# Designs tried in a protein design run: peptides against a protein of PDB entry 3V4O. Part 56

Target 1, 234 residues: chain A of PDB entry 3V4O
Amino acid sequence: DQPLAKDKVALLIGNMNYREHPKLKAPLVDVYELTNLLRQLDFKVVSLLDLTEYEMRNAVDEFLLLLDKGVYGLLYYAGHGYENFGNSFMVPVDAPNPYRSENCLCVQNILKLMQEKETGLNVFLLDMCRKRNDYDDTIPILDALKVTANIVFGYATCQGAEAFEIQHSGLANGIFMKFLKDRLLEDKKITVLLDEVAEDMGKCHLTKGKQALEIRSSLSEKRALTDPIQGTEY

## One batch from the design tools (peptide; made by RFdiffusion4, then SolubleMPNN)

Design b2_p13_8_s2 (from b2_p13_8, 6 letters changed)
Fold by OpenDDE base, seed 2:
Structure b2_p13_8_s2 (fold): chain B 234 residues (1-234), chain A 13 residues (1-13)
Amino acid sequence: as target 1 above (234 residues)
Amino acid sequence: GPAPRLQSFSPEL
Protein backbone atom coordinates (compact mmCIF):
# COMPACT_ATOMS: atom_id res chain seq x y z
CA ASP B 1 0.00 0.00 0.00
CA GLN B 2 1.23 3.44 -0.92
CA PRO B 3 1.71 5.62 2.15
CA LEU B 4 -0.19 8.88 2.08
CA ALA B 5 0.48 12.18 3.74
CA LYS B 6 -2.39 14.26 5.05
CA ASP B 7 -0.26 17.24 4.07
CA LYS B 8 3.42 18.03 3.65
CA VAL B 9 4.94 21.04 5.38
CA ALA B 10 8.55 22.17 5.55
CA LEU B 11 10.32 24.90 7.47
CA LEU B 12 13.72 25.82 6.09
CA ILE B 13 16.02 28.08 8.07
CA GLY B 14 19.36 29.36 6.85
CA ASN B 15 21.39 31.51 9.21
CA MET B 16 24.43 33.23 7.75
CA ASN B 17 24.87 36.79 8.92
CA TYR B 18 25.67 36.26 12.55
CA ARG B 19 26.29 39.32 14.66
CA GLU B 20 28.73 37.86 17.12
CA HIS B 21 29.97 34.80 15.22
CA PRO B 22 31.65 34.05 11.89
CA LYS B 23 29.44 34.65 8.89
CA LEU B 24 28.49 31.81 6.57
CA LYS B 25 27.60 31.76 2.88
CA ALA B 26 26.21 28.38 1.88
CA PRO B 27 22.86 28.56 3.72
CA LEU B 28 21.61 31.07 1.15
CA VAL B 29 22.08 28.71 -1.77
CA ASP B 30 21.19 25.62 0.21
CA VAL B 31 17.84 26.98 1.38
CA TYR B 32 17.05 28.19 -2.12
CA GLU B 33 17.81 24.88 -3.79
CA LEU B 34 16.07 22.82 -1.15
CA THR B 35 13.01 25.06 -1.41
CA ASN B 36 12.74 24.40 -5.12
CA LEU B 37 13.11 20.67 -4.66
CA LEU B 38 10.59 20.38 -1.84
CA ARG B 39 8.07 22.41 -3.80
CA GLN B 40 8.42 19.92 -6.63
CA LEU B 41 7.51 17.33 -4.03
CA ASP B 42 4.36 19.31 -3.19
CA PHE B 43 5.58 20.47 0.18
CA LYS B 44 4.25 23.68 1.56
CA VAL B 45 7.56 25.39 2.17
CA VAL B 46 8.40 28.31 4.39
CA SER B 47 11.97 29.44 3.79
CA LEU B 48 13.59 31.97 6.07
CA LEU B 49 17.06 33.46 6.30
CA ASP B 50 19.00 35.13 9.09
CA LEU B 51 16.55 34.70 11.92
CA THR B 52 16.91 36.19 15.36
CA GLU B 53 16.00 34.09 18.36
CA TYR B 54 12.59 35.72 18.48
CA GLU B 55 11.98 35.13 14.78
CA MET B 56 13.16 31.53 14.95
CA ARG B 57 10.85 30.74 17.84
CA ASN B 58 7.95 32.35 16.01
CA ALA B 59 8.75 30.44 12.83
CA VAL B 60 8.79 27.16 14.71
CA ASP B 61 5.51 28.01 16.42
CA GLU B 62 3.88 28.78 13.08
CA PHE B 63 5.31 25.61 11.61
CA LEU B 64 3.85 23.56 14.44
CA LEU B 65 0.43 25.10 13.82
CA LEU B 66 0.47 23.60 10.34
CA LEU B 67 1.12 20.12 11.67
CA ASP B 68 -1.64 17.67 12.44
CA LYS B 69 -2.38 13.97 12.38
CA GLY B 70 -0.75 12.35 9.38
CA VAL B 71 1.05 15.49 8.21
CA TYR B 72 4.64 15.18 7.04
CA GLY B 73 6.81 17.71 8.81
CA LEU B 74 10.30 18.56 7.63
CA LEU B 75 12.65 20.93 9.41
CA TYR B 76 15.84 21.94 7.66
CA TYR B 77 18.43 24.09 9.34
CA ALA B 78 21.71 25.41 8.02
CA GLY B 79 23.84 27.55 10.29
CA HIS B 80 25.85 27.50 13.45
CA GLY B 81 24.91 24.89 15.97
CA TYR B 82 26.15 22.64 18.70
CA GLU B 83 25.23 19.46 20.50
CA ASN B 84 25.30 18.96 24.24
CA PHE B 85 24.26 15.71 25.88
CA GLY B 86 22.58 14.45 22.73
CA ASN B 87 20.54 17.62 22.27
CA SER B 88 20.95 19.66 19.11
CA PHE B 89 20.84 23.44 19.34
CA MET B 90 20.24 25.79 16.43
CA VAL B 91 21.91 29.17 16.87
CA PRO B 92 20.04 32.38 15.96
CA VAL B 93 21.93 35.18 14.24
CA ASP B 94 21.64 37.44 17.27
CA ALA B 95 22.99 34.88 19.71
CA PRO B 96 25.60 36.25 22.09
CA ASN B 97 29.20 35.16 22.21
CA PRO B 98 29.37 32.75 23.83
CA TYR B 99 25.86 31.44 23.43
CA ARG B 100 24.04 29.07 25.73
CA SER B 101 21.01 26.83 25.42
CA GLU B 102 18.66 29.59 26.53
CA ASN B 103 19.80 31.59 23.49
CA CYS B 104 19.18 28.71 21.09
CA LEU B 105 16.44 26.41 19.86
CA CYS B 106 16.54 22.79 20.94
CA VAL B 107 15.65 20.41 18.13
CA GLN B 108 14.59 17.61 20.45
CA ASN B 109 12.12 19.95 22.09
CA ILE B 110 10.65 20.69 18.67
CA LEU B 111 10.42 16.97 18.00
CA LYS B 112 8.44 16.49 21.19
CA LEU B 113 5.98 19.13 20.07
CA MET B 114 5.72 17.55 16.63
CA GLN B 115 4.90 14.21 18.23
CA GLU B 116 2.04 15.83 20.08
CA LYS B 117 0.58 16.70 16.69
CA GLU B 118 0.51 13.02 15.72
CA THR B 119 2.40 13.71 12.51
CA GLY B 120 2.83 11.04 9.88
CA LEU B 121 6.53 11.73 9.46
CA ASN B 122 9.09 13.90 11.23
CA VAL B 123 12.22 14.70 9.25
CA PHE B 124 15.08 16.79 10.57
CA LEU B 125 17.88 17.79 8.24
CA LEU B 126 20.48 19.51 10.36
CA ASP B 127 23.32 21.14 8.47
CA MET B 128 25.23 22.41 11.46
CA CYS B 129 28.15 21.50 13.64
CA ARG B 130 27.66 19.02 16.43
CA LYS B 131 30.60 19.98 18.61
CA ARG B 132 30.21 20.33 22.34
CA ASN B 133 29.70 23.88 23.54
CA ASP B 134 31.91 24.09 26.58
CA TYR B 135 30.49 27.49 27.49
CA ASP B 136 27.14 25.87 28.19
CA ASP B 137 27.16 23.63 31.22
CA THR B 138 23.38 23.29 31.32
CA ILE B 139 22.08 19.75 31.38
CA PRO B 140 18.72 19.90 29.66
CA ILE B 141 15.90 17.96 31.21
CA LEU B 142 13.52 17.12 28.41
CA ASP B 143 10.31 15.17 28.52
CA ALA B 144 10.47 11.65 27.20
CA LEU B 145 9.61 11.18 23.56
CA LYS B 146 6.69 9.03 22.53
CA VAL B 147 7.20 5.87 20.53
CA THR B 148 5.88 7.07 17.18
CA ALA B 149 8.27 5.24 14.85
CA ASN B 150 8.14 8.10 12.33
CA ILE B 151 11.34 10.01 13.05
CA VAL B 152 14.30 10.61 10.77
CA PHE B 153 17.36 12.68 11.56
CA GLY B 154 19.80 13.51 8.84
CA TYR B 155 22.82 15.05 10.51
CA ALA B 156 25.25 16.67 8.12
CA THR B 157 28.07 15.47 10.35
CA CYS B 158 28.91 13.04 13.12
CA GLN B 159 28.50 13.67 16.80
CA GLY B 160 31.24 15.94 18.05
CA ALA B 161 32.25 16.87 14.51
CA GLU B 162 31.91 19.88 12.26
CA ALA B 163 29.89 20.57 9.14
CA PHE B 164 31.41 22.54 6.30
CA GLU B 165 30.52 24.67 3.35
CA ILE B 166 32.42 24.83 0.10
CA GLN B 167 33.81 28.18 -0.88
CA HIS B 168 34.78 28.63 -4.49
CA SER B 169 34.67 31.63 -6.81
CA GLY B 170 31.14 32.47 -5.79
CA LEU B 171 28.16 31.04 -3.99
CA ALA B 172 28.39 27.33 -3.32
CA ASN B 173 26.61 24.65 -1.34
CA GLY B 174 27.38 23.23 2.00
CA ILE B 175 28.79 19.74 1.78
CA PHE B 176 25.56 18.13 2.91
CA MET B 177 23.32 19.95 0.43
CA LYS B 178 25.78 19.36 -2.40
CA PHE B 179 24.96 15.68 -2.25
CA LEU B 180 21.42 15.78 -0.87
CA LYS B 181 20.09 17.85 -3.76
CA ASP B 182 21.07 15.20 -6.30
CA ARG B 183 18.85 12.56 -4.73
CA LEU B 184 16.06 14.39 -2.93
CA LEU B 185 13.47 13.82 -5.66
CA GLU B 186 13.96 10.06 -5.74
CA ASP B 187 10.95 7.94 -4.84
CA LYS B 188 12.60 6.04 -2.03
CA LYS B 189 12.10 5.54 1.65
CA ILE B 190 13.67 8.60 3.23
CA THR B 191 16.22 6.59 5.20
CA VAL B 192 17.31 4.76 2.05
CA LEU B 193 17.63 8.06 0.23
CA LEU B 194 19.78 9.50 2.99
CA ASP B 195 21.92 6.38 3.06
CA GLU B 196 22.71 6.89 -0.61
CA VAL B 197 23.55 10.52 0.12
CA ALA B 198 25.89 9.32 2.83
CA GLU B 199 27.70 7.10 0.36
CA ASP B 200 28.00 9.92 -2.16
CA MET B 201 29.36 12.23 0.51
CA GLY B 202 31.81 9.54 1.56
CA LYS B 203 33.44 9.74 -1.85
CA CYS B 204 34.26 13.41 -1.38
CA HIS B 205 37.98 13.75 -0.78
CA LEU B 206 37.62 17.21 0.73
CA THR B 207 35.74 16.01 3.77
CA LYS B 208 37.13 12.53 4.33
CA GLY B 209 37.84 12.25 8.01
CA LYS B 210 36.22 15.63 8.64
CA GLN B 211 32.52 15.31 7.89
CA ALA B 212 30.26 12.31 7.46
CA LEU B 213 26.49 12.01 7.35
CA GLU B 214 24.76 10.41 10.30
CA ILE B 215 21.30 8.94 9.92
CA ARG B 216 19.31 8.38 13.08
CA SER B 217 15.87 6.99 12.55
CA SER B 218 12.92 5.14 13.98
CA LEU B 219 10.79 4.70 10.90
CA SER B 220 8.55 1.65 10.77
CA GLU B 221 6.84 2.51 7.48
CA LYS B 222 8.12 3.04 3.96
CA ARG B 223 7.65 6.80 4.05
CA ALA B 224 9.10 8.89 1.26
CA LEU B 225 9.16 12.60 0.57
CA THR B 226 7.47 11.70 -2.73
CA ASP B 227 4.43 10.23 -0.98
CA PRO B 228 1.23 11.74 -2.36
CA ILE B 229 -1.01 13.98 -0.33
CA GLN B 230 -4.30 12.39 0.66
CA GLY B 231 -7.24 13.67 -1.33
CA THR B 232 -5.13 14.98 -4.17
CA GLU B 233 -4.71 13.69 -7.69
CA TYR B 234 -1.24 12.66 -8.60
CA GLY A 1 40.08 24.07 -11.41
CA PRO A 2 41.03 25.82 -8.19
CA ALA A 3 40.63 23.81 -5.05
CA PRO A 4 37.61 24.83 -3.03
CA ARG A 5 37.96 25.94 0.56
CA LEU A 6 36.07 24.48 3.47
CA GLN A 7 34.47 26.76 5.99
CA SER A 8 33.24 25.27 9.23
CA PHE A 9 29.77 25.99 10.50
CA SER A 10 31.37 26.27 13.93
CA PRO A 11 31.50 29.66 15.58
CA GLU A 12 35.00 28.79 16.69
CA LEU A 13 37.83 30.05 14.50
Scores: peptide ipSAE 0.258, ipTM 0.780, DockQ to the pose 0.755
Fold by OpenDDE base, seed 5:
Structure b2_p13_8_s2 (fold): chain B 234 residues (1-234), chain A 13 residues (1-13)
Amino acid sequence: as target 1 above (234 residues)
Amino acid sequence: GPAPRLQSFSPEL
């Protein structure tokens, strides 16, 4: 039996032009290329660049309105970020230096809200650093997550490590997207697909010992980004 | 082309 999605919705955010932090380049290309790939997979895609805190929160709210029972939701983020106490924080372009959790969007909070929508699949692709932010000692009290067994995290890097982009005379992908884009259209369980991406990225001599893909999943069913939408031909 | 270089997605904190 082929698994079915009620719908497939993606929010892609690429933050590059930070006001108080080093500017990035890869998110522009990465968001553009990922947009085209996900549209080929029949995702409804909203792609946004250089969002302030206010704009990011609004974008997430609008994204959540498109989610419902059985919908596949995918959130991609490329930009500055950090991880404290197992919580991932996406940094808006207007975040102060140093930033704290109150200035950022917590991914696990978004996951909680997605669970409330009874989504069929929740995928997070986080192309950001996961280093501890020593300027933020806040211990977030998160609402308890449900046991939905439909969650996949693709972290561009390991716990406590950094994610990188390649500096070149022209624009280039981040390390994560460089390898992800080559396999994203494959008809495979999403965790299997990401595992293959991890192996491909592991062969990259530039980031050996510096960056490695981490897959964190609780996925009890065979779900793929290629799964057809109910009521559509495929 | 020029040799690739790495840029971290981490600001100086």
Scores: peptide ipSAE 0.233, ipTM 0.768, DockQ to the pose 0.833
Fold by OpenDDE base, seed 4:
Structure b2_p13_8_s2 (fold): chain B 234 residues (1-234), chain A 13 residues (1-13)
Amino acid sequence: as target 1 above (234 residues)
Amino acid sequence: GPAPRLQSFSPEL
């Protein structure tokens, strides 16, 4: 039977104007496009650009306040990042060079907090590099996750790999968003949807062998971004 | 090398 969401809330963060790191262009367009799509899916969307560490932490806190039992939570991030020991770190625009874990936001910590809200679905779409940061030798001690079977990660790139933005005639899009936007509105289980996006990315001559989507999930129900909100008529 | 960073490129069409 059709799964229902108590509500649907998304936080979209695009960091591009870094102070001590190369500036990006794609996050602006990608956040904008994703915002429009998620709103069509009846998500309550908070979209923010160029956040400092302080602002990012505040945004996450506010996002968590909107989560509750049965709520669908989606976090999208586009910007610089890295992955150490399976932990994803989002880099704020004011991060030093080099940045370390103490300067960044750990996605898995956010997931832990989302689980405490007893959400119906937790989706992370991470358009950032997943290379190890050799300047960060810290091994984070994270709290154990609960077994909620409602978690989906869409990584724009493979583990240990770089992510890319395509620049053409002054316009730039992340490779991930280029393909995601074409399928996001489809009424499909979110893991199936992302799998199709992965295939599209793999078939494109521009991205084949350069960047590949990785899906990591523990999703025991047929949850879709198109799932209706409880108590509403569509 | 430098810290990991998202890369920009212009594909040749």
Scores: peptide ipSAE 0.295, ipTM 0.829, DockQ to the pose 0.095
Fold by OpenDDE base, seed 3:
Structure b2_p13_8_s2 (fold): chain B 234 residues (1-234), chain A 13 residues (1-13)
Amino acid sequence: as target 1 above (234 residues)
Amino acid sequence: GPAPRLQSFSPEL
């Protein structure tokens, strides 16, 4: 039988206008386009731009309140970020320079909280750098995750690498979203979909040797973003 | 050094 979602909820965050860090451009377009695509997939989408630490934490809290058993949860982030010891940190626009983990939101902590909601699917799309932050020497001790086998990470870049946006006179997608948007509506298992995106992105001469999509998943069911919501006609 | 971040580049498309 085809998997069903109890509901589908997405939180999209694009941070661009940093106070103490270089400004970005792509998150504006990327969040906008992803919003439209996810709405076509019947996601309830909350899209927010330029969030402070306080606002980001509140947004995540509100997002978690919308999650429940069998709900598909998708978190997309575009902005500055880093990865220390396998933990991904999203940087709010009011983060100091340099920022530390205490100034940022840990994605793995959010995942832990999503697991507590007994979600049907947890998807993280992280369009940020994954380089180590040398200014943060703290080793985070996070709660152990449950074995839920419903987790998918789409990293815009590989471990220890950078994510890029196209710089020109106008606005354009980041490299990740450029390829993701072309396939997002396909009725395929999300890991298969992302694998195809990875291949498409791998053919891009602009980022060869600089940026490559990484998929990290523990997904035991054929879950797709196109899966119908329970109680709806499909 | 610069903080880890999304970086812009200017290639011709």
Scores: peptide ipSAE 0.161, ipTM 0.696, DockQ to the pose 0.096; fails the geometry check

Design b2_p13_8_s3 (from b2_p13_8, 6 letters changed)
Fold by OpenDDE base, seed 3:
Structure b2_p13_8_s3 (fold): chain B 234 residues (1-234), chain A 13 residues (1-13)
Amino acid sequence: as target 1 above (234 residues)
Amino acid sequence: GPAPQLQSFSPEL
């Protein structure tokens, strides 16, 4: 029996024009290309660039309002970020230097809220660094997650490592999106798809020993981004 | 010091 999504909703955030931090380039192209691909997969896509903390929080709130039982939710983020104590923090463009957790959005908090919506699938694609922020010594106390077995994290890099973009005279993809875009439309379980992306990325001489895709999942069903929306003809 | 961030690199062509 083919898994069905009640709906498919994605929020894509690309932060590049930071006020107090180095500017990035790849998020512009990466968000654009991912938007087009997800629309081909019949996702309802909201794509936003250069969000302040206030705007990011509002965008996440609006995204959560679109989620419901059986809905596939996908959150993509490209920008500055860090990971402390297993929690991933997305950095808004107006974050101070140094930024701390109170200035940032915690992905695991968003996941908790997505679980409350009884979503069919929760996918996080995080194209950001995962190094510890030494300027943030706050130990987060987060609510325990439910056992929903519908969670997939695609980290552009390993724990404690950095993510990179290709720097040319013009704009280019981040390393993660460079490989993800070639497979995203494949009709495969999302974890299998990401595993293949990981292998492709692992063959890249530019990032060997420097950046590798990490997949963290608890997915008990064969869910794919290609899964049809309930009540639609495909 | 600099906070963790996405970095750019320039491969040799």
Scores: peptide ipSAE 0.193, ipTM 0.677, DockQ to the pose 0.095
Fold by OpenDDE base, seed 5:
Structure b2_p13_8_s3 (fold): chain B 234 residues (1-234), chain A 13 residues (1-13)
Amino acid sequence: as target 1 above (234 residues)
Amino acid sequence: GPAPQLQSFSPEL
């Protein structure tokens, strides 16, 4: 049977113009391209660039208000980030140098809040570095996650590694988005789709041995980004 | 065009 979404909502954040950290270029193009693709998939898309901590937290709050039982939620982030103790932290543009967890948004906390909404699918696409931040020794105490079996993480890089953008002819694109965009519209289970993206990215000679896509999932149903919204089709 | 160049998303800490 064809799985159905009650609705499909995406929040896309691209941070580039950091105040205290190196500026990035790829998130501008990557957010734009992903926005157009997700809209073709009938997602309601909110795309934001260069968010402060306050603005990021507000954007996440507004995103959560659009989530409800059976809704597909997708969070995309491109920017600086780190991973400590298995927790992913997105870095706002106004974060200090060095930044700490209290300056950043924890993805796992967002996941917990999405689970409370009883979403049909939770997808995180994280185009950021996953190196440990040695300047932050805080051990987060997180609430236990529910067993919802509807969670997919697409990490642009493997644990402890860096994510990269490719600059060519004045254009910059994240290596993850470069390959993701070619397959995103395919009618496939999201984990299968990402696995194929991982293979495509693995053929990139520039990032061999430096960056590899990691898929972390607990998905018990054949859910796809192409799944129709209830009341519109099927 | 020019050869592709890599830029890390890693901040300078």
Scores: peptide ipSAE 0.234, ipTM 0.766, DockQ to the pose 0.788
Fold by OpenDDE base, seed 2:
Parts: C-alpha cells; structure tokens; sequence
Structure b2_p13_8_s3 (fold): chain B 234 residues (1-234), chain A 13 residues (1-13)
C-alpha cells in the first residue's frame, strides 16, 4: 500500500547575514528554490531568513506545534554550523564570536521533540559545516532517542568537513542544493533519492575530496516526500 | 561567463 502522511510540514531556515561571522550568499536562493519545490509536494512550508537565536527557537516551537501523529516533518537549514560529539548545532545570525552550544540550536534536541509528536517521518537537511568547534568544550547530555525508525539526515558534507557554495555570474547556490533540487520531486524513497543526489554531487570536480553528501537514516518504511496526504485525492 | 568560485560556509574562528 502507498504510504500516507497525515500532513506534511516543513521549516526552512537560511542564515546568511551574520553579525559577528562571515556573510553567506547561497541560503537566500537555496531556501527560495526549496520552498517552491516543497510546495509542489504539498508541504505546508514556513521559510525564514536571517533568524536570531530567539527567532530560531520560536520558529522551531511553532513548527513543533504543527506536528502530530503521522505528520511528515522536514527541517532544512542553510548557514553556519558545527558538530561536536555527534551533535549538530545551527548558528543564529546574532551568535557571538566565538559561539557556543548555549548560543545555538541543537538538531538532536529538535529530533527528540519531533519523536514525542509521533511523526510519520522526520527529515533533516543540514547545509552547514560539520567541523568541530574547539571553543565549545561542552559535552551535551542528551536523552536517549526513541526507536521510531522514521529518521533521515541529509548532511551536505561529511563529519569534520566543510560545506561550500558556488558563485557564478553573481549568483550563489550551495553545492548540496544544486544537486538536490534536480531530484527532489522524484517519487522515490527519501534515502534512495538522497543516494542519487550523492552520486550526482560526487561527479562535481570542484568539490571532490572537499565535500560529500552523508546520509544517516533509520527508516523502516518506503517513505517519500511525494507521499500523498491522507484524506486528499491522489 | 566567469569560472565558478567556491566559498566555504566556515566561520572565522
């Protein structure tokens, strides 16, 4: 039987105009393009740019309120970030220099809260660097995640590596979004779709040995972003 | 057009 979503909700965050860190360019275009694609997939999409810590936390809280049993939740982030001890941190535009975990949003904490909502699918697309932040020595003590078998992480880069944008003729796209956008509408299991994106990205000579897509998943069902919403014609 | 340029998302730390 065709898997069904109770609803489909996405939060897209693009941070580029940092106060104390280098400015980025790609998040503007990448959030816009992804918004358009996800709307074609019948996602309810909230897209936000240049969020402070307070605004990011509020956006995540509001996003969580839209989640419920069987709902597909997708979180996309493009901006500065880091990874310490397997925990991913999204950096708000007002983060200090150097930033620490208390100034940032932990993705794994968001995942825990999504699991409490009994979602049908949890997708994280993280277009950020994954280098260790040496200025943050905090070891997060996270509660154990539930075994929900409905989790997919698409990391734009490998652990300890950087994510890049390509500038051409005044326009900039993230490397990840450049390839993701070409396949996002395909009716395929999300992990299969991302694997194909990884192969396409691997053909890019500019990023060979510098950036590669990492897929981390625990997904026991053939869930796709194209899955129809329950109670709708499909 | 001009050749593509790569820019890292890495912050100044």
Amino acid sequence: as target 1 above (234 residues)
Amino acid sequence: GPAPQLQSFSPEL
Scores: peptide ipSAE 0.239, ipTM 0.772, DockQ to the pose 0.752
Fold by OpenDDE base, seed 1:
Structure b2_p13_8_s3 (fold): chain B 234 residues (1-234), chain A 13 residues (1-13)
Amino acid sequence: as target 1 above (234 residues)
Amino acid sequence: GPAPQLQSFSPEL
């Protein structure tokens, strides 16, 4: 018996045109390509670019409203970010320089809220840096997460490391999306799929010793992005 | 063409 999703919902955020930080390019293409792929997988996809703090918070709130028992939730973020004490922070385009946690969205807080929805699967694909922000001395006291065994993190880079985009003539993918897009449609357990992406990415000579995919999972079931939605016949 | 370059997703703080 294969797992079934009650529904499949994805929020994709790509931040590029920062006001007080270096501009990025890859999130535009990455969000677009990922949107098309996830739609082929019957995800309901909301894709947004260049969100302010207020807009990001609203987008997350609306995303959470679409989640319910057994729903697959996927959050993708491409943009500036940091990680302090194991907490991932997504940086809005209007974040000040320097930014602090109060200016950013904590991914683990979003996860907590997703768990309260009793989702079938929680996938986070974070194409951002995980470098420590020394200007933020806040130690967030987060509530303990529930043991749901349905969580998968795909970090574009390792703890304390940076994520990169390829720059050449024209627009190109970020390193993570470059490899993710080639395998995303495969009917495999999501952690297996990401492991294969990690191997592919590891062969990239450009990022050897600079960027490597990290997978963090508590997924106890063979859930895939290709899992059919309940009530649909394929 | 020129060799591809990498741009970090981290601002220099």
Scores: peptide ipSAE 0.224, ipTM 0.764, DockQ to the pose 0.867; fails the geometry check

Design b2_p13_8_s4 (from b2_p13_8, 5 letters changed)
Fold by OpenDDE base, seed 5:
Structure b2_p13_8_s4 (fold): chain B 234 residues (1-234), chain A 13 residues (1-13)
Amino acid sequence: as target 1 above (234 residues)
Amino acid sequence: GPPPKLQSYDPEL
């Protein structure tokens, strides 16, 4: 039978107006479009733009309060970021130049906290660069993750690579969202859906050899973003 | 329209 979600909750963060780093444009459009799509999927969506470190930490805390056993949790981030030692760091708009891990939010730490909530599904969509930050020599010591087999990472790019947005006369999507938005409403296992997005992105002439979607998952059940919510919400 | 250009999310660029 079709899997059920206890609830579906998403936190979307788009950082653009950095104080000490180059400004971005696409996160505004990407967060807006993704918000509309996830609401069509009956997600409870909190969408925030241009968050400071303090605001990002508070947003994550509030997001975690909405999670519970069997809840589908989705975190989307668009902005500057980096990856050190397999750990992904989201950069707040007030981060210094250069920034370090202490200035940023570690995605794997958020995953650990989501596991403590016994969520039904943990999805991370990370539209940021994954290059090594040479200014950060900190080796993160993270608590061991549980074996929950309900984790999906959609990285906008490969390890060590960059993510891009399209420069146009008007506002345009980032490369990742450009392709993700066309398939997000499909009733498919989330890893299958992302695999199709990866193929679509692979046909993009602009980013061929520069940006490719990476899917990292431990998902032992057929879970989809279209899965109905348990109980009576409608 | 003109072909689009790319902007990296790398803060060093």
Scores: peptide ipSAE 0.295, ipTM 0.791, DockQ to the pose 0.766
Fold by OpenDDE base, seed 3:
Structure b2_p13_8_s4 (fold): chain B 234 residues (1-234), chain A 13 residues (1-13)
Amino acid sequence: as target 1 above (234 residues)
Amino acid sequence: GPPPKLQSYDPEL
């Protein structure tokens, strides 16, 4: 009855000290807070900050090596990003100005590779802007995804919109993490949990009309981040 | 235009 994970693995990336782009602050705090929460949920968490393109690709490769049949995989990214033609691109700290798709990591390509591992759950939490990058006019040809019905995207903002951080005396928290952290430990289907986060974010007067959570999912099972790991007793 | 980015919002505004 209770869904089980073979294992639970998360890769958290926070990029803030960009070489050719404006520096950010929230990724530092957000990665830290999410790390602590996911560890409480018995995730194996790798948290990395300020990754170059080479380092990001290596981190993703290592993350994929930890995935296998029935494993829950969670990728969190906070930093600069863009969305072209429905494809999400994470921007490494050494990306040129302007950056293009060949300088960035495509989330949908990572999803494809996760599906090949026959994961039990694929969760993407993307705390980045989703504006069109007009400096990149290439149309990517992506491999077809399998029908696995185990995919959840939590976009910090709407399509074509921006994500924001709240600055507090030199420290900053992303709007998304501000509300996600209050719900993340709840024993609920991940899509239900994110829906509640969306409602909480909707009450934020600071970014009303500027940022709203978007959930995109194909999840046919009641999978939760609180699901126990196979062979363990809690 | 400038590349997409997270933007700081000052709640004291």
Scores: peptide ipSAE 0.279, ipTM 0.737, DockQ to the pose 0.090; fails the geometry check
Fold by OpenDDE base, seed 1:
Structure b2_p13_8_s4 (fold): chain B 234 residues (1-234), chain A 13 residues (1-13)
Amino acid sequence: as target 1 above (234 residues)
Amino acid sequence: GPPPKLQSYDPEL
C-alpha cells in the first residue's frame, strides 16, 4: 500500500543579508525555486528570507502548529550555520559575531518537537556549513528522540565541511539546490531521491573534495515527497 | 567568461 500523508507542510528559510557575517546570494534563488517545486507536490509552503532570531523562532513555532499526526513536515534552511557535537544550528541574520547556540536555532530541538506531533515524515534539508563553532563550547544536553523511523536529513555537506554557492555574474543556486531541483519531483523514496542527488553532486568538478551530500535517515517506510494527501485523488 | 567561483557559507571566512 502506498503511504499517505495527512497533509504536507514545508517551512523554507533563506538567510543571506547577515548583519555581522558575510552576505550570501544563493538562498534567495534556492528558496524561490524550492517553493515552486514543493507547491507542485501539493505542499503548503511558507517561505521566508532574512529572518532575525525572533522571527525564526516564531516561524518554527507557526510551522509546528501546522503539524499533526500523519503530516509530512519539511524544513529547508539555507544560510550560515554550524554543527557542534552532532547538533545543527541555524544562524539568524541578526546573530552576533561570534554567535553561540543561544543565538541560534537547534535543528535537533525542532525535530524533537516535530516528533511530539506524531508526524508521518520529518525531512530536514540543511544547506549550511557543518564546521564546528570554536566560540561555542556549550555541550547541549538534548532529550532522547523517540524511535519514529520517519526521519531524513539531507545535509548539503559532510561533517566538519563547508557548503558553497556558485558565484556567477548573476544569481545562481547553491551547490545543493543546483542538483536537488532536478530530481525533487521524482516519485521515489526520499532517501533514494537524495542518494541520486548525491551522485549528481559528486560529478561536479567544482566541489570535488570540498562538498559532498550526506544523507542521515531512519526511514522504515517507502515515503516520498510525491505521496498523495489522504482524502485527495490524483 | 571566467570559470565560476565558490563562495563558502562559512560565516568565519
Scores: peptide ipSAE 0.293, ipTM 0.793, DockQ to the pose 0.803
Fold by OpenDDE base, seed 4:
Structure b2_p13_8_s4 (fold): chain B 234 residues (1-234), chain A 13 residues (1-13)
Amino acid sequence: as target 1 above (234 residues)
Amino acid sequence: GPPPKLQSYDPEL
């Protein structure tokens, strides 16, 4: 039978106007386009740009309040970031240079909190670099994750690698969103959809050998972003 | 035109 979502909620964060780090451009366009697409999929979408640490933490807290049993939760982030010891850190616009983990938001911590809400699906789309931050040797102590089999990570790039945007005189997508947006509305299991996006990205000569989509998932059910909301007619 | 250039999201740590 068709999987159902109790509700569908997304938090989209695009950080570009950093105070102490290089400014970006694509997050503006990417958040905008993804917002439009997710709304077509009947997601309740909160889209925010250029968040400070305080604002990011508040946004995540508010996002978590919208989650409940069976709810589909999607977190998208575009901006600076890093990965240490398998933990992904989103960098707020007011982060110092260099930044440390205490200045950033750990995605895995957010996942832990989402699991406590007994969500039906947890999707993370992380359009950021995944290089190690050599200025931060802190090993975060994270709570153990539950076995919920409803987790999907779409990393814009490989572990230890960089994510890119296309430099134009005007605004353009990041590489990840450039391909994701073309398939996001397809009625397919989310991991299958992302796999197709990965293949499309792999054909891009600009980022060949530089950026590749990585999918990390524990998804035991055929969950799709197109899944209908329980109690609604489509 | 000239080939597009890429801008890294790397903060250049």
Scores: peptide ipSAE 0.311, ipTM 0.799, DockQ to the pose 0.874

